# Ledger of designs, part 124: peptides against a protein of PDB entry 4IGA

Target 1, 116 residues: chain A of PDB entry 4IGA
Amino acid sequence: KRVLIVDDAAFMRMMLKDIITKAGYEVAGEATNGREAVEKYKELKPDIVTMDITMPEMNGIDAIKEIMKIDPNAKIIVCSAMGQQAMVIEAIKAGAKDFIVKPFQPSRVVEALNKV

## One batch from the design tools (peptide; made by RFdiffusion4, then SolubleMPNN)

Design b1_p30_8_s4 (from b1_p30_8, 18 letters changed)
Fold by OpenDDE base, seed 1:
Structure b1_p30_8_s4 (fold): chain B 116 residues (1-116), chain A 30 residues (1-30)
Amino acid sequence: as target 1 above (116 residues)
Amino acid sequence: MEKEKEEEEKKIKEKAEKILEENRKAFEEA
């Protein structure tokens, strides 16, 4: 399965890339903001998306909503430091399948990838 | 319609609580 990694932080994208590849998944591509995420989703048609929330231009919640308009079957895993219950609820309402709170254990990411 | 919305909101809240618990467990087990 191919994964689109969305995060404005280069270090975080690198970390997720390492976890994803070691788990036997392929990285379809990367995006640095919500607008780029929507564009890359259309272009790459990934099987899974990892999505940050706090990003410039377009936040992760809005990006989830736009991706779900494109593909209602999209498999989106949120990965964010904003681990408040209200934010998790908002992400699920938008269409997210899972929510990983930063800082996270690599095993938690692998479990999320395997379940979606 | 209103009852359906309330049930959906309840299910979402329950899912959110489960997700938060899974995150907590993953952190504690490592």
Scores: peptide ipSAE 0.639, ipTM 0.896, DockQ to the pose 0.879
Fold by OpenDDE base, seed 3:
Structure b1_p30_8_s4 (fold): chain B 116 residues (1-116), chain A 30 residues (1-30)
Amino acid sequence: as target 1 above (116 residues)
Amino acid sequence: MEKEKEEEEKKIKEKAEKILEENRKAFEEA
C-alpha cells in the first residue's frame, strides 16, 4: 500500500517515512500543508494518508474534509501533537479513521497503518 | 433529527475516548 505523508515539519516527514517503509509500505509522496495534501491526493491517489493538523495555508481538519469530498473512502490517519479529546472528535467528524498523538511510538503508527 | 444527531455525537465521543486510550497504552508499553 502507498502512503501520502502530510506534515509541515521535515523531521516528522522523515520519521514517518522511515516507519512506513520499514513496515513494508511505500511512500506515495509528501505534502507540507493541507492544500498540498489535497493536491497530492488527487495526483497520487494514495491508499493511506498520514495527516498533521497544525499546518500553514490549510490545516489538517480542512484537508481531511476536502479529501473526503474527493474520495469518501479515503483512509486518513491523523498524526498530531494536539491530542485533546475535542480535536480527536473533530478529526473523526471530518472523516479520519484514526488519530495518533505526538510524541508517538513507531509501533502505534504501524498498527494504525495495518488497521485501515 | 435531533435524537439521531445526539446518538452520532455520542458514538464519535466514544470512538475518540478509545483512540486516546490506545495512544496512552501504546506510549506506555514502549
Scores: peptide ipSAE 0.640, ipTM 0.897, DockQ to the pose 0.868
Fold by OpenDDE base, seed 5:
Structure b1_p30_8_s4 (fold): chain B 116 residues (1-116), chain A 30 residues (1-30)
Amino acid sequence: as target 1 above (116 residues)
Amino acid sequence: MEKEKEEEEKKIKEKAEKILEENRKAFEEA
């Protein structure tokens, strides 16, 4: 399966890329904001998306909503430091399948990838 | 519609609580 990694932080994208590849997944591509995420989703047609919330241009919640308009079957895993219940609820309402709170363990990411 | 909406909101809340607990456990068990 191919994963689109969306995060404005280069370090976080690198970390996720390492975890994803070691888990036997392919990285389809990367995006640094929500607008780019939507564009890359259309272009790459990934199987899974890891999505940050706090990003410039377009936030992760709006990006989820736009991706879900494109593909109602999109498999989106949120990965964010905003781990409050209200944000998790908002992400699920938008269409997210899972929510990983930063800081996270690699095993948590792998489990999320395997479940969606 | 109102009852259905309330039930869906409840399910989402329960899912959110489960996700948060999973995150907590994953972090503490490392």
Scores: peptide ipSAE 0.649, ipTM 0.900, DockQ to the pose 0.884
Fold by OpenDDE base, seed 4:
Structure b1_p30_8_s4 (fold): chain B 116 residues (1-116), chain A 30 residues (1-30)
Amino acid sequence: as target 1 above (116 residues)
Amino acid sequence: MEKEKEEEEKKIKEKAEKILEENRKAFEEA
């Protein structure tokens, strides 16, 4: 399966890329904000998306909503430091399948990838 | 309609609580 990695932080994208690749998944591409995420989703047609919440131009919640309009079957895993219950609820309402709270263990990412 | 919305919101809340618990467990098991 191919994964689109969405995070404004280059370090976080690198970390996720390492975890995803070592878990036997392919990295389809990267995006640095929600607008790029929507564009890259259309372009790359990934199987899975890892999505940050706090990003410039377009936040992760709005990006989830836009991707779900394009593909109601999109498999989106949120990965964010904003681990409040309210934010997790908002992500689920938007269409997210899972929510990983930063800082995280690599095993948590692998488990999320395997479940969606 | 209102009751159905409340039930959906309850299910979402329960899913959110489960996800948060999964994050906690994953961190403790590492």
Scores: peptide ipSAE 0.648, ipTM 0.898, DockQ to the pose 0.842

